# Designs tried in a protein design run: peptides against a protein of PDB entry 5X9X. Part 19

Target 1, 41 residues: chain A of PDB entry 5X9X
Amino acid sequence: SSVSELEQRLRDVKNTNSRFRKALMEKENELQALIRKLGPE

## One batch from the design tools (peptide; made by RFdiffusion4, then SolubleMPNN)

Design b2_p14_5_s1 (from b2_p14_5, 7 letters changed)
Fold by OpenDDE base, seed 4:
Structure b2_p14_5_s1 (fold): chain B 41 residues (1-41), chain A 14 residues (1-14)
Amino acid sequence: as target 1 above (41 residues)
Amino acid sequence: QKEIQELQNKLKEL
């Protein structure tokens, strides 16, 4: 049904968002490590 | 580095 499709699409978007958030967090950790190497806070 | 960390934390909220 239209409602079921919308619910599925919402789940898919949330799953995609979660994956990108995880990838972003990992990159931010890498950036932080590099920033520490650069010196001043 | 504190300011940079604050910006990173805000970015992670998205």
Scores: peptide ipSAE 0.034, ipTM 0.524, DockQ to the pose 0.164; fails the geometry check
Fold by OpenDDE base, seed 5:
Structure b2_p14_5_s1 (fold): chain B 41 residues (1-41), chain A 14 residues (1-14)
Amino acid sequence: as target 1 above (41 residues)
Amino acid sequence: QKEIQELQNKLKEL
């Protein structure tokens, strides 16, 4: 049904969002390590 | 470092 299709799309969007949030967190940690090597804030 | 860390904290809120 149209409702079940919308529910499925919402789950897919949430899963995609979660994956990108994790990737951004990992890149933030990598960036922080590199910034510490560069010196002052 | 502090100013950069503040920007990183805002990034985590996305």
Scores: peptide ipSAE 0.032, ipTM 0.520, DockQ to the pose 0.111; fails the geometry check
Fold by OpenDDE base, seed 3:
Structure b2_p14_5_s1 (fold): chain B 41 residues (1-41), chain A 14 residues (1-14)
Amino acid sequence: as target 1 above (41 residues)
Amino acid sequence: QKEIQELQNKLKEL
């Protein structure tokens, strides 16, 4: 049904958003570690 | 480093 399709699309968007947020957090942590090695805080 | 952490925290809120 049109309702079930919209619900599925919403779930897909939320799952995609969650995956990209996790990947971004990991890259941010990596960046922080590299910047810390450069010197002053 | 504190300033960088603050910017990272703001980015995570998006």
Scores: peptide ipSAE 0.032, ipTM 0.510, DockQ to the pose 0.117; fails the geometry check
Fold by OpenDDE base, seed 1:
Structure b2_p14_5_s1 (fold): chain B 41 residues (1-41), chain A 14 residues (1-14)
Amino acid sequence: as target 1 above (41 residues)
Amino acid sequence: QKEIQELQNKLKEL
Protein backbone atom coordinates (compact mmCIF):
# COMPACT_ATOMS: atom_id res chain seq x y z
CA SER B 1 0.00 0.00 0.00
CA SER B 2 2.45 2.65 1.16
CA VAL B 3 5.24 1.15 -0.96
CA SER B 4 3.00 0.78 -4.02
CA GLU B 5 1.79 4.37 -3.65
CA LEU B 6 5.37 5.66 -3.45
CA GLU B 7 6.29 3.62 -6.52
CA GLN B 8 3.31 5.08 -8.38
CA ARG B 9 4.27 8.63 -7.39
CA LEU B 10 7.83 8.05 -8.55
CA ARG B 11 6.57 6.82 -11.93
CA ASP B 12 4.29 9.85 -12.21
CA VAL B 13 7.17 12.24 -11.45
CA LYS B 14 9.40 10.55 -14.02
CA ASN B 15 6.65 10.69 -16.66
CA THR B 16 5.95 14.36 -15.93
CA ASN B 17 9.67 15.16 -16.08
CA SER B 18 10.01 13.38 -19.42
CA ARG B 19 7.00 15.21 -20.88
CA PHE B 20 8.30 18.61 -19.77
CA ARG B 21 11.77 17.89 -21.17
CA LYS B 22 10.23 16.95 -24.50
CA ALA B 23 8.07 20.08 -24.57
CA LEU B 24 11.08 22.28 -23.76
CA MET B 25 13.14 20.66 -26.50
CA GLU B 26 10.38 21.20 -29.07
CA LYS B 27 9.96 24.84 -28.06
CA GLU B 28 13.71 25.36 -28.19
CA ASN B 29 13.83 23.97 -31.71
CA GLU B 30 10.93 26.22 -32.70
CA LEU B 31 12.72 29.21 -31.19
CA GLN B 32 15.90 28.37 -33.07
CA ALA B 33 13.97 28.18 -36.34
CA LEU B 34 12.46 31.60 -35.69
CA ILE B 35 15.88 33.02 -34.82
CA ARG B 36 17.25 31.75 -38.13
CA LYS B 37 14.44 33.63 -39.90
CA LEU B 38 15.36 36.86 -38.10
CA GLY B 39 18.81 36.87 -39.69
CA PRO B 40 22.43 36.63 -38.61
CA GLU B 41 23.52 36.81 -35.01
CA GLN A 1 23.61 33.05 -34.31
CA LYS A 2 26.60 31.13 -32.98
CA GLU A 3 26.44 32.95 -29.66
CA ILE A 4 22.70 32.26 -29.40
CA GLN A 5 23.32 28.58 -30.08
CA GLU A 6 25.99 28.50 -27.37
CA LEU A 7 23.55 30.01 -24.89
CA GLN A 8 20.91 27.47 -25.91
CA ASN A 9 23.40 24.66 -25.34
CA LYS A 10 24.13 25.96 -21.84
CA LEU A 11 20.42 26.09 -21.12
CA LYS A 12 20.08 22.43 -22.11
CA GLU A 13 22.74 21.49 -19.57
CA LEU A 14 20.54 22.65 -16.68
Scores: peptide ipSAE 0.028, ipTM 0.496, DockQ to the pose 0.097; fails the geometry check

Design b2_p14_5_s2 (from b2_p14_5, 7 letters changed)
Fold by OpenDDE base, seed 3:
Structure b2_p14_5_s2 (fold): chain B 41 residues (1-41), chain A 14 residues (1-14)
Amino acid sequence: as target 1 above (41 residues)
Amino acid sequence: QKEIEELERQLKEL
């Protein structure tokens, strides 16, 4: 049904958001490690 | 490092 399709799309958006948030946090951790070595605290 | 901690907080809110 149209309602079931909208519910599926909402789940897909939430899953995509969660995956991108995780990837961004991993990149920030990498940058933080470099900044601690090369930059001021 | 406090600036990085604030950026990490903002990232977790997205």
Scores: peptide ipSAE 0.030, ipTM 0.489, DockQ to the pose 0.171; fails the geometry check
Fold by OpenDDE base, seed 5:
Order: sequence, then structure tokens, then C-alpha cells
Structure b2_p14_5_s2 (fold): chain B 41 residues (1-41), chain A 14 residues (1-14)
Amino acid sequence: as target 1 above (41 residues)
Amino acid sequence: QKEIEELERQLKEL
């Protein structure tokens, strides 16, 4: 049904969003580690 | 370092 399809799309969007947020957090941690190696502010 | 950390914080708030 149209309702079940919308619910599925909403789950897919939430899963995609969660995956990208995790990837961004990991990249930020990598970036911060590199910045710390470059030196002070 | 603190200036960069502040910019990083601002980006995370978005």
C-alpha cells in the first residue's frame, strides 16, 4: 500500500542519514588527529 | 588549535 511504501522510504532515509552521520563523525576524528599533528592553533 | 577546534564545533552544530 502507499502507506507501507512511505513507511519503508522513511526507514531507508533514516538508515542512510545514520550511516552518513557516522561516516562524518569518523572523518572528523581523523581530521582532528591530523590537525593535532600539524601543531598549535 | 583552539580556533580550529571552535570552527569544528560550529560545523558539528549544523
Scores: peptide ipSAE 0.026, ipTM 0.473, DockQ to the pose 0.095; fails the geometry check
Fold by OpenDDE base, seed 1:
Structure b2_p14_5_s2 (fold): chain B 41 residues (1-41), chain A 14 residues (1-14)
Amino acid sequence: as target 1 above (41 residues)
Amino acid sequence: QKEIEELERQLKEL
């Protein structure tokens, strides 16, 4: 049904968003570790 | 360090 399809799409968007947020957090942590190695600037 | 952190904060607000 149209409702079940919308619910599925919402789940898929939430799952995709969660995955990208996790990847961005990991990349930010990696970037900050590299920046700290470059110096105090 | 602080300048880079501020730039990163600004980029996250976009």
Scores: peptide ipSAE 0.027, ipTM 0.460, DockQ to the pose 0.100; fails the geometry check
Fold by OpenDDE base, seed 2:
Structure b2_p14_5_s2 (fold): chain B 41 residues (1-41), chain A 14 residues (1-14)
Amino acid sequence: as target 1 above (41 residues)
Amino acid sequence: QKEIEELERQLKEL
């Protein structure tokens, strides 16, 4: 049904969003560690 | 560091 398809798409979007949030935070942590070594706040 | 903290906040909102 149209409703069940929309629910599935919403789950897929949420799962994708969660994965990208995690990947971005990991990259930010790497960048932060490099910035800290450079000295400026 | 405060500027980095603000960027981290924005990143968590995505």
Scores: peptide ipSAE 0.030, ipTM 0.488, DockQ to the pose 0.180; fails the geometry check

Design b2_p14_5_s4 (from b2_p14_5, 7 letters changed)
Fold by OpenDDE base, seed 4:
Structure b2_p14_5_s4 (fold): chain B 41 residues (1-41), chain A 14 residues (1-14)
Amino acid sequence: as target 1 above (41 residues)
Amino acid sequence: REEIEKLEKELKEL
């Protein structure tokens, strides 16, 4: 049904959002490690 | 580093 399709699309968006949030957190951790190597500036 | 961390904090608050 149209409702079940919308529910599935919402789940897909939530899963995509969760994956991107995790990737951004990992990139932030990587960036912080590089900043620590750069120095105290 | 402190300046970069401030900018990162501002970006996270948007």
Scores: peptide ipSAE 0.029, ipTM 0.474, DockQ to the pose 0.095; fails the geometry check
Fold by OpenDDE base, seed 1:
Structure b2_p14_5_s4 (fold): chain B 41 residues (1-41), chain A 14 residues (1-14)
Amino acid sequence: as target 1 above (41 residues)
Amino acid sequence: REEIEKLEKELKEL
């Protein structure tokens, strides 16, 4: 049904958002480590 | 470095 399709799309968007947020957090941790190595610029 | 840290904060808000 249209309702079940919308619920599925919402779940898919939430899952995608969660995955990207996790990837961004990991990249941020990497960047912070590199910035600490680079120096106080 | 201060400007990089500002950009990083903006990225976390997305």
Scores: peptide ipSAE 0.032, ipTM 0.506, DockQ to the pose 0.130; fails the geometry check
Fold by OpenDDE base, seed 3:
Structure b2_p14_5_s4 (fold): chain B 41 residues (1-41), chain A 14 residues (1-14)
Amino acid sequence: as target 1 above (41 residues)
Amino acid sequence: REEIEKLEKELKEL
């Protein structure tokens, strides 16, 4: 039904958002490690 | 370093 399709799309958006947030966190951790090597700024 | 931490916080809030 149209309602079930909208619910599926909402789930897909939430899953995509979660995946991108995880990837962002991993990139941030990498960035922080590089910044620590650079020194106190 | 403090400026970078501010930018990182802003990025996480997106």
Scores: peptide ipSAE 0.030, ipTM 0.496, DockQ to the pose 0.131; fails the geometry check
Fold by OpenDDE base, seed 2:
Structure b2_p14_5_s4 (fold): chain B 41 residues (1-41), chain A 14 residues (1-14)
Amino acid sequence: as target 1 above (41 residues)
Amino acid sequence: REEIEKLEKELKEL
């Protein structure tokens, strides 16, 4: 049904969003390590 | 460094 399809799409979007947020956090940690090597500012 | 950290914060909020 249209409702069940929308519920499935919402779950898929939430799962994708969660995965991307995790990837961004990991990239932030990598960038912070590089920034610390570059020095201030 | 402060400007870079500000831009990184904006990216994480998407």
Scores: peptide ipSAE 0.032, ipTM 0.515, DockQ to the pose 0.182; fails the geometry check

Design b2_p14_6_s2 (from b2_p14_6, 6 letters changed)
Fold by OpenDDE base, seed 1:
Structure b2_p14_6_s2 (fold): chain B 41 residues (1-41), chain A 14 residues (1-14)
Amino acid sequence: as target 1 above (41 residues)
Amino acid sequence: DIEKQIQELKKKLE
């Protein structure tokens, strides 16, 4: 049904958003580790 | 300024 498709689309968007947020957090952690290695800037 | 460059790079990664 149209309602079930909209619910599925919403779930897919939320899942995609969650995956990208996790990837960004991991990249931020990697960046911070590199900053710490460079020393105080 | 290195700190400004770091902040700019952070924004580009998003």
Scores: peptide ipSAE 0.020, ipTM 0.364, DockQ to the pose 0.126
Fold by OpenDDE base, seed 2:
Formats: C-alpha cells, sequence, structure tokens
Structure b2_p14_6_s2 (fold): chain B 41 residues (1-41), chain A 14 residues (1-14)
C-alpha cells in the first residue's frame, strides 16, 4: 500500500541518517587523534 | 519533540 511504502521510505531515511551520523563522529574522533599525534606535544 | 510526533503518527497509520 501507499502507506506501507511511505513507512519503508521513512525507515530507510532514518537508517541512512543514523549511519552518516556515526561515520561523521568516527571521522571527527580520528581527526582529533591525528591532531594530538602531529601537535607540538 | 519531533521523534515523539513521528512515532505517534506511525502508530495511527499502522
Amino acid sequence: as target 1 above (41 residues)
Amino acid sequence: DIEKQIQELKKKLE
């Protein structure tokens, strides 16, 4: 049904959003680790 | 809260 298709699309968008948020957090943590390694300390 | 509103709407449509 049109409703079930919209529910599936909403689930897919939420899953994609969650995956990208996780990837951004991991990349930010990686950048901070590199900054600490390459810094003057 | 938008997530709360989305969950309430989903329950009505299921």
Scores: peptide ipSAE 0.034, ipTM 0.580, DockQ to the pose 0.032
Fold by OpenDDE base, seed 3:
Structure b2_p14_6_s2 (fold): chain B 41 residues (1-41), chain A 14 residues (1-14)
Amino acid sequence: as target 1 above (41 residues)
Amino acid sequence: DIEKQIQELKKKLE
């Protein structure tokens, strides 16, 4: 049904959002590690 | 809370 499709799309968007948030956090941590290696600029 | 709002909306659609 159209309702079931909308529920599935909402789940997919939520899962995608969660995955991208995790990836962004990992990239932020990587960037912070690189910044620390450069020193106190 | 966005997650709470999403769960409430899902419950209304079921």
Scores: peptide ipSAE 0.037, ipTM 0.590, DockQ to the pose 0.038
Fold by OpenDDE base, seed 4:
Structure b2_p14_6_s2 (fold): chain B 41 residues (1-41), chain A 14 residues (1-14)
Amino acid sequence: as target 1 above (41 residues)
Amino acid sequence: DIEKQIQELKKKLE
């Protein structure tokens, strides 16, 4: 049904959003690790 | 809370 399709699309968007949020967090962690490595100590 | 509103709407459509 149209409702079931919309529910599926909403789930897909939420899953995609979650994946991108995780990727951004991982990249932020990588950047912070590099910043620490390049720090004064 | 947008997520709360989405969950409430989904519950009504199921």
Scores: peptide ipSAE 0.033, ipTM 0.578, DockQ to the pose 0.034

Design b2_p14_6_s3 (from b2_p14_6, 8 letters changed)
Fold by OpenDDE base, seed 3:
Structure b2_p14_6_s3 (fold): chain B 41 residues (1-41), chain A 14 residues (1-14)
Amino acid sequence: as target 1 above (41 residues)
Amino acid sequence: DILKEIEELRKLLE
């Protein structure tokens, strides 16, 4: 049904959003580690 | 391993 399709699309968008948020957080942590290593001890 | 390479370069410049 049209309602079931919309519910499925909403779930897909939420899952994609969650995955990309996690990936961005991991890349931010990597960037901060690089910045720390470039700085003086 | 970018972090390891950076650390090695820093040690060479000390």
Scores: peptide ipSAE 0.020, ipTM 0.415, DockQ to the pose 0.028
Fold by OpenDDE base, seed 4:
Structure b2_p14_6_s3 (fold): chain B 41 residues (1-41), chain A 14 residues (1-14)
Amino acid sequence: as target 1 above (41 residues)
Amino acid sequence: DILKEIEELRKLLE
């Protein structure tokens, strides 16, 4: 049904969002690690 | 490139 399709689309968007949020966090952690490595000590 | 990838992800999440 139209409702079921919209619910599925919403779940798909939320799942995609969650995946990209995780990837973003990981890359930001990598960046921070590099910043620390390039720091004064 | 980490910075490029971060920027792409930020644009997607905006």
Scores: peptide ipSAE 0.026, ipTM 0.504, DockQ to the pose 0.648
Fold by OpenDDE base, seed 5:
Structure b2_p14_6_s3 (fold): chain B 41 residues (1-41), chain A 14 residues (1-14)
Amino acid sequence: as target 1 above (41 residues)
Amino acid sequence: DILKEIEELRKLLE
């Protein structure tokens, strides 16, 4: 049904969002490590 | 202050 399709799409979007949040956290950590090598914040 | 900017962006994405 259209409702079940929308529910599935919402789950897919949430899963994608979770993956990108994890990637952003990892990039933040990498950036902080580089900043420590370069100097002040 | 790049670390301050990162902190602000992180809060927006919570």
Scores: peptide ipSAE 0.024, ipTM 0.448, DockQ to the pose 0.185
Fold by OpenDDE base, seed 2:
Structure b2_p14_6_s3 (fold): chain B 41 residues (1-41), chain A 14 residues (1-14)
Amino acid sequence: as target 1 above (41 residues)
Amino acid sequence: DILKEIEELRKLLE
């Protein structure tokens, strides 16, 4: 049904959003590690 | 400024 299709699309969007959030947090951690090595900037 | 960019990322992820 149209409702079930929309529910599936919403789940897919939420899963994609979660994956990108994780990737951004990992990049933030990498940048913070580099900053600690370089000193305060 | 890399620290400013990190703070912006934190706000986005909240």
Scores: peptide ipSAE 0.022, ipTM 0.464, DockQ to the pose 0.220

Design b2_p14_6_s4 (from b2_p14_6, 6 letters changed)
Fold by OpenDDE base, seed 3:
Structure b2_p14_6_s4 (fold): chain B 41 residues (1-41), chain A 14 residues (1-14)
Amino acid sequence: as target 1 above (41 residues)
Amino acid sequence: EILKEIQELEEKLK
């Protein structure tokens, strides 16, 4: 049904958003580790 | 302090 398709699309968007947020946080943690090697600040 | 600025940006991305 059109309702079940919209619900599925909403779930897919939420799952994609969650995956990209996790990947961004992992890259930010990597960046912090590199900056800490350059100096304490 | 660069690490504090990065931490503030991380909180905005949540």
Scores: peptide ipSAE 0.037, ipTM 0.428, DockQ to the pose 0.137
Fold by OpenDDE base, seed 4:
Structure b2_p14_6_s4 (fold): chain B 41 residues (1-41), chain A 14 residues (1-14)
Amino acid sequence: as target 1 above (41 residues)
Amino acid sequence: EILKEIQELEEKLK
């Protein structure tokens, strides 16, 4: 059904969003580690 | 200062 397909697409978008959020958080941690090497502030 | 801004961004990404 069109509704079931839209619900599936919404789940897929939410899952993709969650994966990208995790990747961004990991990159932020990498940046924090690099900045700590450059200075204390 | 920069580390504080990074920490605030990390909290928003959760």
Scores: peptide ipSAE 0.027, ipTM 0.439, DockQ to the pose 0.128
Fold by OpenDDE base, seed 2:
Structure b2_p14_6_s4 (fold): chain B 41 residues (1-41), chain A 14 residues (1-14)
Amino acid sequence: as target 1 above (41 residues)
Amino acid sequence: EILKEIQELEEKLK
């Protein structure tokens, strides 16, 4: 049904968003570690 | 203070 398809699309968007947030956090940690090696903040 | 500026930009992308 159109409702079940919309529910599936919403789940897929939420899962994708969660994966991107995790990837951004990992990149944030990497960048912060590199910046600390470069010198003063 | 580059770290603060980077943190502010990353928070906008979350």
Scores: peptide ipSAE 0.028, ipTM 0.451, DockQ to the pose 0.164
Fold by OpenDDE base, seed 1:
Order: C-alpha cells, then sequence, then structure tokens
Structure b2_p14_6_s4 (fold): chain B 41 residues (1-41), chain A 14 residues (1-14)
C-alpha cells in the first residue's frame, strides 16, 4: 500500500542517515588524530 | 584553535 511504501522509505532514509552520521564521526576522529600529530591544538 | 572548532562541529552533528 502507499502507506507501507512511505513507511519503508522513511526507514531507508533513517538507516542511510544513521550510516552517514557514523561515517562522519569516524572521519572527525581520524581528522582530530591527524591534527594532533601535526602540532599544537 | 582547530580542535575547539572540531568539537563545536561534533556537537552540531549529534
Amino acid sequence: as target 1 above (41 residues)
Amino acid sequence: EILKEIQELEEKLK
């Protein structure tokens, strides 16, 4: 049904958003570690 | 201070 498709799309968007948020946090941690290696904070 | 800017960005992304 149209409702079940919208619910599925909402789940897919939430899952995609969660994956990208996790990837961004990991990249921020990597960046922070690199900056600390380069010199003073 | 670059680390302070990173921390501010982290708080916005939560």
Scores: peptide ipSAE 0.036, ipTM 0.423, DockQ to the pose 0.140

Design b2_p14_7_s1
Fold by OpenDDE base, seed 2:
Structure b2_p14_7_s1 (fold): chain B 41 residues (1-41), chain A 14 residues (1-14)
Amino acid sequence: as target 1 above (41 residues)
Amino acid sequence: NEILEEMEELRKKL
């Protein structure tokens, strides 16, 4: 049904959003690790 | 740490 298709699309968008948020958080952690390595310590 | 690994690989080439 149209409703079930819209529900599936919403789930797909939420899954994509979650994956991208995780990837961004991982990249932020990597950048912070690089900043620490380049620091005076 | 993909970015860190890439930077370490680059450093090895210099």
Scores: peptide ipSAE 0.026, ipTM 0.447, DockQ to the pose 0.086
Fold by OpenDDE base, seed 5:
Structure b2_p14_7_s1 (fold): chain B 41 residues (1-41), chain A 14 residues (1-14)
Amino acid sequence: as target 1 above (41 residues)
Amino acid sequence: NEILEEMEELRKKL
């Protein structure tokens, strides 16, 4: 049904959003590690 | 960390 398809699409969007958020967090953590390496200490 | 590892490898090649 159209309702079930909309529910499925919503789940897919949420899953995609979660994946991108995780990827961004990982890259930010890696960048912070580089910043620490370039720091004065 | 993948990016850190890649950057360290680049530094070793210079």
Scores: peptide ipSAE 0.028, ipTM 0.462, DockQ to the pose 0.040
Fold by OpenDDE base, seed 3:
Structure b2_p14_7_s1 (fold): chain B 41 residues (1-41), chain A 14 residues (1-14)
Amino acid sequence: as target 1 above (41 residues)
Amino acid sequence: NEILEEMEELRKKL
């Protein structure tokens, strides 16, 4: 049904959003490691 | 960490 298709699309969007949020957090951690390495300490 | 590793490998070549 149209309702079940919309529910499936919503689940797919939420899953994709969660994956991108995780990837962004990982990249932020990598950037922080670079910043620490370039720092004076 | 992929980005840090890639930067370190690049630096070794310079």
Scores: peptide ipSAE 0.027, ipTM 0.455, DockQ to the pose 0.041
Fold by OpenDDE base, seed 1:
Structure b2_p14_7_s1 (fold): chain B 41 residues (1-41), chain A 14 residues (1-14)
Amino acid sequence: as target 1 above (41 residues)
Amino acid sequence: NEILEEMEELRKKL
């Protein structure tokens, strides 16, 4: 049904959002580590 | 930390 399709799309968006949030956190941590180790300090 | 590791290796070569 159209309702079940919308529910599935919502789940897919939430899953995608979670994956991108994790990826962004990892990249931010890598960048911060790079700045600390290779920066002017 | 793949990016950090790669940059550290590059830095060692400079």
Scores: peptide ipSAE 0.027, ipTM 0.481, DockQ to the pose 0.039

Design b2_p14_7_s2
Fold by OpenDDE base, seed 4:
Structure b2_p14_7_s2 (fold): chain B 41 residues (1-41), chain A 14 residues (1-14)
Amino acid sequence: as target 1 above (41 residues)
Amino acid sequence: NKIKKEMEELRKKL
């Protein structure tokens, strides 16, 4: 039904959003680790 | 957006 399709699309959007947020957080942590490694000894 | 700006600032420091 149209309602079930909308519910599925909402779940897909939420899952996509969650995945992107996680990926961005991981990349930020990676950059911070590299900055610390390259920082003054 | 805020996240993009923060990531760009981190990249500048790297």
Scores: peptide ipSAE 0.021, ipTM 0.436, DockQ to the pose 0.083
Fold by OpenDDE base, seed 2:
Structure b2_p14_7_s2 (fold): chain B 41 residues (1-41), chain A 14 residues (1-14)
Amino acid sequence: as target 1 above (41 residues)
Amino acid sequence: NKIKKEMEELRKKL
């Protein structure tokens, strides 16, 4: 049904959003680690 | 956008 298809699409979007949020957090952590290694100098 | 703002603040430290 149209309702079940929309529910499936919403789940897929939420799953994709969750995966990208995790990837962005990991990249932020990598950048923070590099900043700490470089120091203020 | 919260994530965009956080990443911009991180870039300012580079």
Scores: peptide ipSAE 0.021, ipTM 0.411, DockQ to the pose 0.080
Fold by OpenDDE base, seed 1:
Structure b2_p14_7_s2 (fold): chain B 41 residues (1-41), chain A 14 residues (1-14)
Amino acid sequence: as target 1 above (41 residues)
Amino acid sequence: NKIKKEMEELRKKL
């Protein structure tokens, strides 16, 4: 049904957003580790 | 410190 399709699309968008947020957080953590090595910039 | 502040602001958006 149109309702079930919209529910599926919403789940897919939420899953995609969650994956991107996780990837960005991991990259931030890597950058922060480099910042700690560089100094108090 | 400036870069650390910017990174914290980025974290708040995630």
Scores: peptide ipSAE 0.024, ipTM 0.427, DockQ to the pose 0.204
Fold by OpenDDE base, seed 5:
Structure b2_p14_7_s2 (fold): chain B 41 residues (1-41), chain A 14 residues (1-14)
Amino acid sequence: as target 1 above (41 residues)
Amino acid sequence: NKIKKEMEELRKKL
Protein backbone atom coordinates (compact mmCIF):
# COMPACT_ATOMS: atom_id res chain seq x y z
CA SER B 1 0.00 0.00 0.00
CA SER B 2 0.99 3.65 -0.37
CA VAL B 3 1.26 3.96 3.42
CA SER B 4 3.47 0.85 3.64
CA GLU B 5 5.74 2.20 0.89
CA LEU B 6 6.12 5.55 2.67
CA GLU B 7 6.93 3.77 5.95
CA GLN B 8 9.58 1.69 4.15
CA ARG B 9 11.09 4.83 2.56
CA LEU B 10 11.25 6.50 5.97
CA ARG B 11 13.07 3.46 7.44
CA ASP B 12 15.53 3.48 4.53
CA VAL B 13 16.24 7.22 4.94
CA LYS B 14 16.77 6.80 8.70
CA ASN B 15 19.17 3.90 8.10
CA THR B 16 21.13 5.90 5.50
CA ASN B 17 21.26 8.91 7.82
CA SER B 18 22.61 6.74 10.66
CA ARG B 19 25.35 5.34 8.39
CA PHE B 20 26.45 8.82 7.29
CA ARG B 21 26.48 10.07 10.89
CA LYS B 22 28.77 7.18 11.85
CA ALA B 23 31.09 7.88 8.90
CA LEU B 24 31.29 11.59 9.83
CA MET B 25 32.15 10.70 13.44
CA GLU B 26 34.95 8.41 12.23
CA LYS B 27 36.30 11.16 9.96
CA GLU B 28 36.23 13.63 12.86
CA ASN B 29 38.28 11.16 14.92
CA GLU B 30 40.77 10.79 12.04
CA LEU B 31 41.11 14.58 11.79
CA GLN B 32 41.66 14.87 15.54
CA ALA B 33 44.41 12.24 15.32
CA LEU B 34 46.09 14.19 12.50
CA ILE B 35 45.85 17.43 14.49
CA ARG B 36 47.56 15.74 17.45
CA LYS B 37 50.37 14.46 15.20
CA LEU B 38 50.95 17.83 13.55
CA GLY B 39 50.64 19.85 16.75
CA PRO B 40 49.91 23.58 16.63
CA GLU B 41 50.16 24.91 13.09
CA ASN A 1 24.41 23.58 10.85
CA LYS A 2 25.89 21.53 13.73
CA ILE A 3 28.24 19.42 11.55
CA LYS A 4 29.60 22.49 9.73
CA LYS A 5 30.26 24.20 13.06
CA GLU A 6 32.09 21.15 14.46
CA MET A 7 34.28 20.86 11.35
CA GLU A 8 35.15 24.56 11.53
CA GLU A 9 36.27 24.13 15.15
CA LEU A 10 38.55 21.26 14.07
CA ARG A 11 40.07 23.44 11.32
CA LYS A 12 40.83 26.16 13.88
CA LYS A 13 43.07 23.70 15.76
CA LEU A 14 45.38 23.40 12.73
Scores: peptide ipSAE 0.020, ipTM 0.413, DockQ to the pose 0.077

Design b2_p14_7_s3
Fold by OpenDDE base, seed 5:
Structure b2_p14_7_s3 (fold): chain B 41 residues (1-41), chain A 14 residues (1-14)
Amino acid sequence: as target 1 above (41 residues)
Amino acid sequence: SEIRKEMEELRKKL
């Protein structure tokens, strides 16, 4: 049904959003680690 | 320090 399709789309969007949030957090941590390696340069 | 500054600015965008 139209309602079930919209509910499925919402679940898919939420899952995608969660994945991207996790990826951004990991990249933030990677950048912080690289900055620490670079020191004052 | 310039490379560090550039990476810090990139980090702030996340």
Scores: peptide ipSAE 0.025, ipTM 0.520, DockQ to the pose 0.110; fails the geometry check
Fold by OpenDDE base, seed 2:
Structure b2_p14_7_s3 (fold): chain B 41 residues (1-41), chain A 14 residues (1-14)
Amino acid sequence: as target 1 above (41 residues)
Amino acid sequence: SEIRKEMEELRKKL
């Protein structure tokens, strides 16, 4: 049904959102490590 | 620095 399809799409969006948030956190940690190596720049 | 600016922009997306 249309309702079941919308529920599935919502789950897919939430899963994708979670994966992107994790990737962004990893990139933020990488940037922080580089900033620590460079110093005050 | 450019790196600090990039980190700030990334943080806004979290």
Scores: peptide ipSAE 0.028, ipTM 0.530, DockQ to the pose 0.264; fails the geometry check
Fold by OpenDDE base, seed 1:
Structure b2_p14_7_s3 (fold): chain B 41 residues (1-41), chain A 14 residues (1-14)
Amino acid sequence: as target 1 above (41 residues)
Amino acid sequence: SEIRKEMEELRKKL
């Protein structure tokens, strides 16, 4: 049904959002590590 | 340095 389809789409969006948030967190950590390696330069 | 500043600005976008 239209309702069940919308519920499925919402779940998919939430899952995608969660995956990207995790990826961004990992990239944040990576960038911080690189910044620390660069030091004051 | 400039490179560090650029990386910091990129970090701020995350």
Scores: peptide ipSAE 0.025, ipTM 0.509, DockQ to the pose 0.121; fails the geometry check
Fold by OpenDDE base, seed 3:
Structure b2_p14_7_s3 (fold): chain B 41 residues (1-41), chain A 14 residues (1-14)
Amino acid sequence: as target 1 above (41 residues)
Amino acid sequence: SEIRKEMEELRKKL
């Protein structure tokens, strides 16, 4: 049904959002490591 | 600090 399709789309968006949040956190950790290497810049 | 600025912008997206 149209309702079940919308529910599926919502789940897909939430899953995609969660994956991107994880990737961004990993990039933040990478930047933090570079900051520690370079110093207080 | 350019790299710290980038971190701040990244945090806003989390």
Scores: peptide ipSAE 0.028, ipTM 0.525, DockQ to the pose 0.266; fails the geometry check

Design b2_p14_7_s4
Fold by OpenDDE base, seed 2:
Structure b2_p14_7_s4 (fold): chain B 41 residues (1-41), chain A 14 residues (1-14)
Amino acid sequence: as target 1 above (41 residues)
Amino acid sequence: DEILKEMEELRKKL
């Protein structure tokens, strides 16, 4: 049904959003680790 | 690890 398709699309968008948020947090943590390794120059 | 890898690759080009 059209409702079932819209619900599936919403789930797919939420899953994609969650994956990108996780990837961004991992990259932010990696950047912070690099900044800490560089230290005060 | 990816950003660190990219930085290491950049360093090799300098």
Scores: peptide ipSAE 0.027, ipTM 0.429, DockQ to the pose 0.090
Fold by OpenDDE base, seed 3:
Structure b2_p14_7_s4 (fold): chain B 41 residues (1-41), chain A 14 residues (1-14)
Amino acid sequence: as target 1 above (41 residues)
Amino acid sequence: DEILKEMEELRKKL
């Protein structure tokens, strides 16, 4: 049904959003590690 | 680890 298709699309968008949020957090952690290594210590 | 690893490899060449 049209309702079940919309529910499926909403689940797919939520899953994609969650994956991108995780990837962004991982890249931020890598950048922070690099910034610490470039520090004066 | 990818970004940090790439920068560490570059640093070894300098």
Scores: peptide ipSAE 0.027, ipTM 0.459, DockQ to the pose 0.083
Fold by OpenDDE base, seed 4:
Structure b2_p14_7_s4 (fold): chain B 41 residues (1-41), chain A 14 residues (1-14)
Amino acid sequence: as target 1 above (41 residues)
Amino acid sequence: DEILKEMEELRKKL
């Protein structure tokens, strides 16, 4: 049904959002490591 | 790029 399809799409969006949040956190950690290496000290 | 691939997959589901 159209309702079941919308529910599935919502689940897929939530799962994708969770994956992107994790990826962004990992990239932030990588950037912080690079910033520390490029620091004046 | 894995993120770009997942973004394209998301676009198709919306």
Scores: peptide ipSAE 0.031, ipTM 0.531, DockQ to the pose 0.118
Fold by OpenDDE base, seed 5:
Structure b2_p14_7_s4 (fold): chain B 41 residues (1-41), chain A 14 residues (1-14)
Amino acid sequence: as target 1 above (41 residues)
Amino acid sequence: DEILKEMEELRKKL
């Protein structure tokens, strides 16, 4: 049904959003580690 | 890990 398709699309969007958020967080952590390594210490 | 590794390698060459 149209309702079940919309529910499926919503789940897919949420899953995609979660994956991208995780990937961004990992890259942010890598950049912060780099900043510390390149810092004055 | 990968971006940090690559940038540390670049730093060692400077």
Scores: peptide ipSAE 0.026, ipTM 0.471, DockQ to the pose 0.041

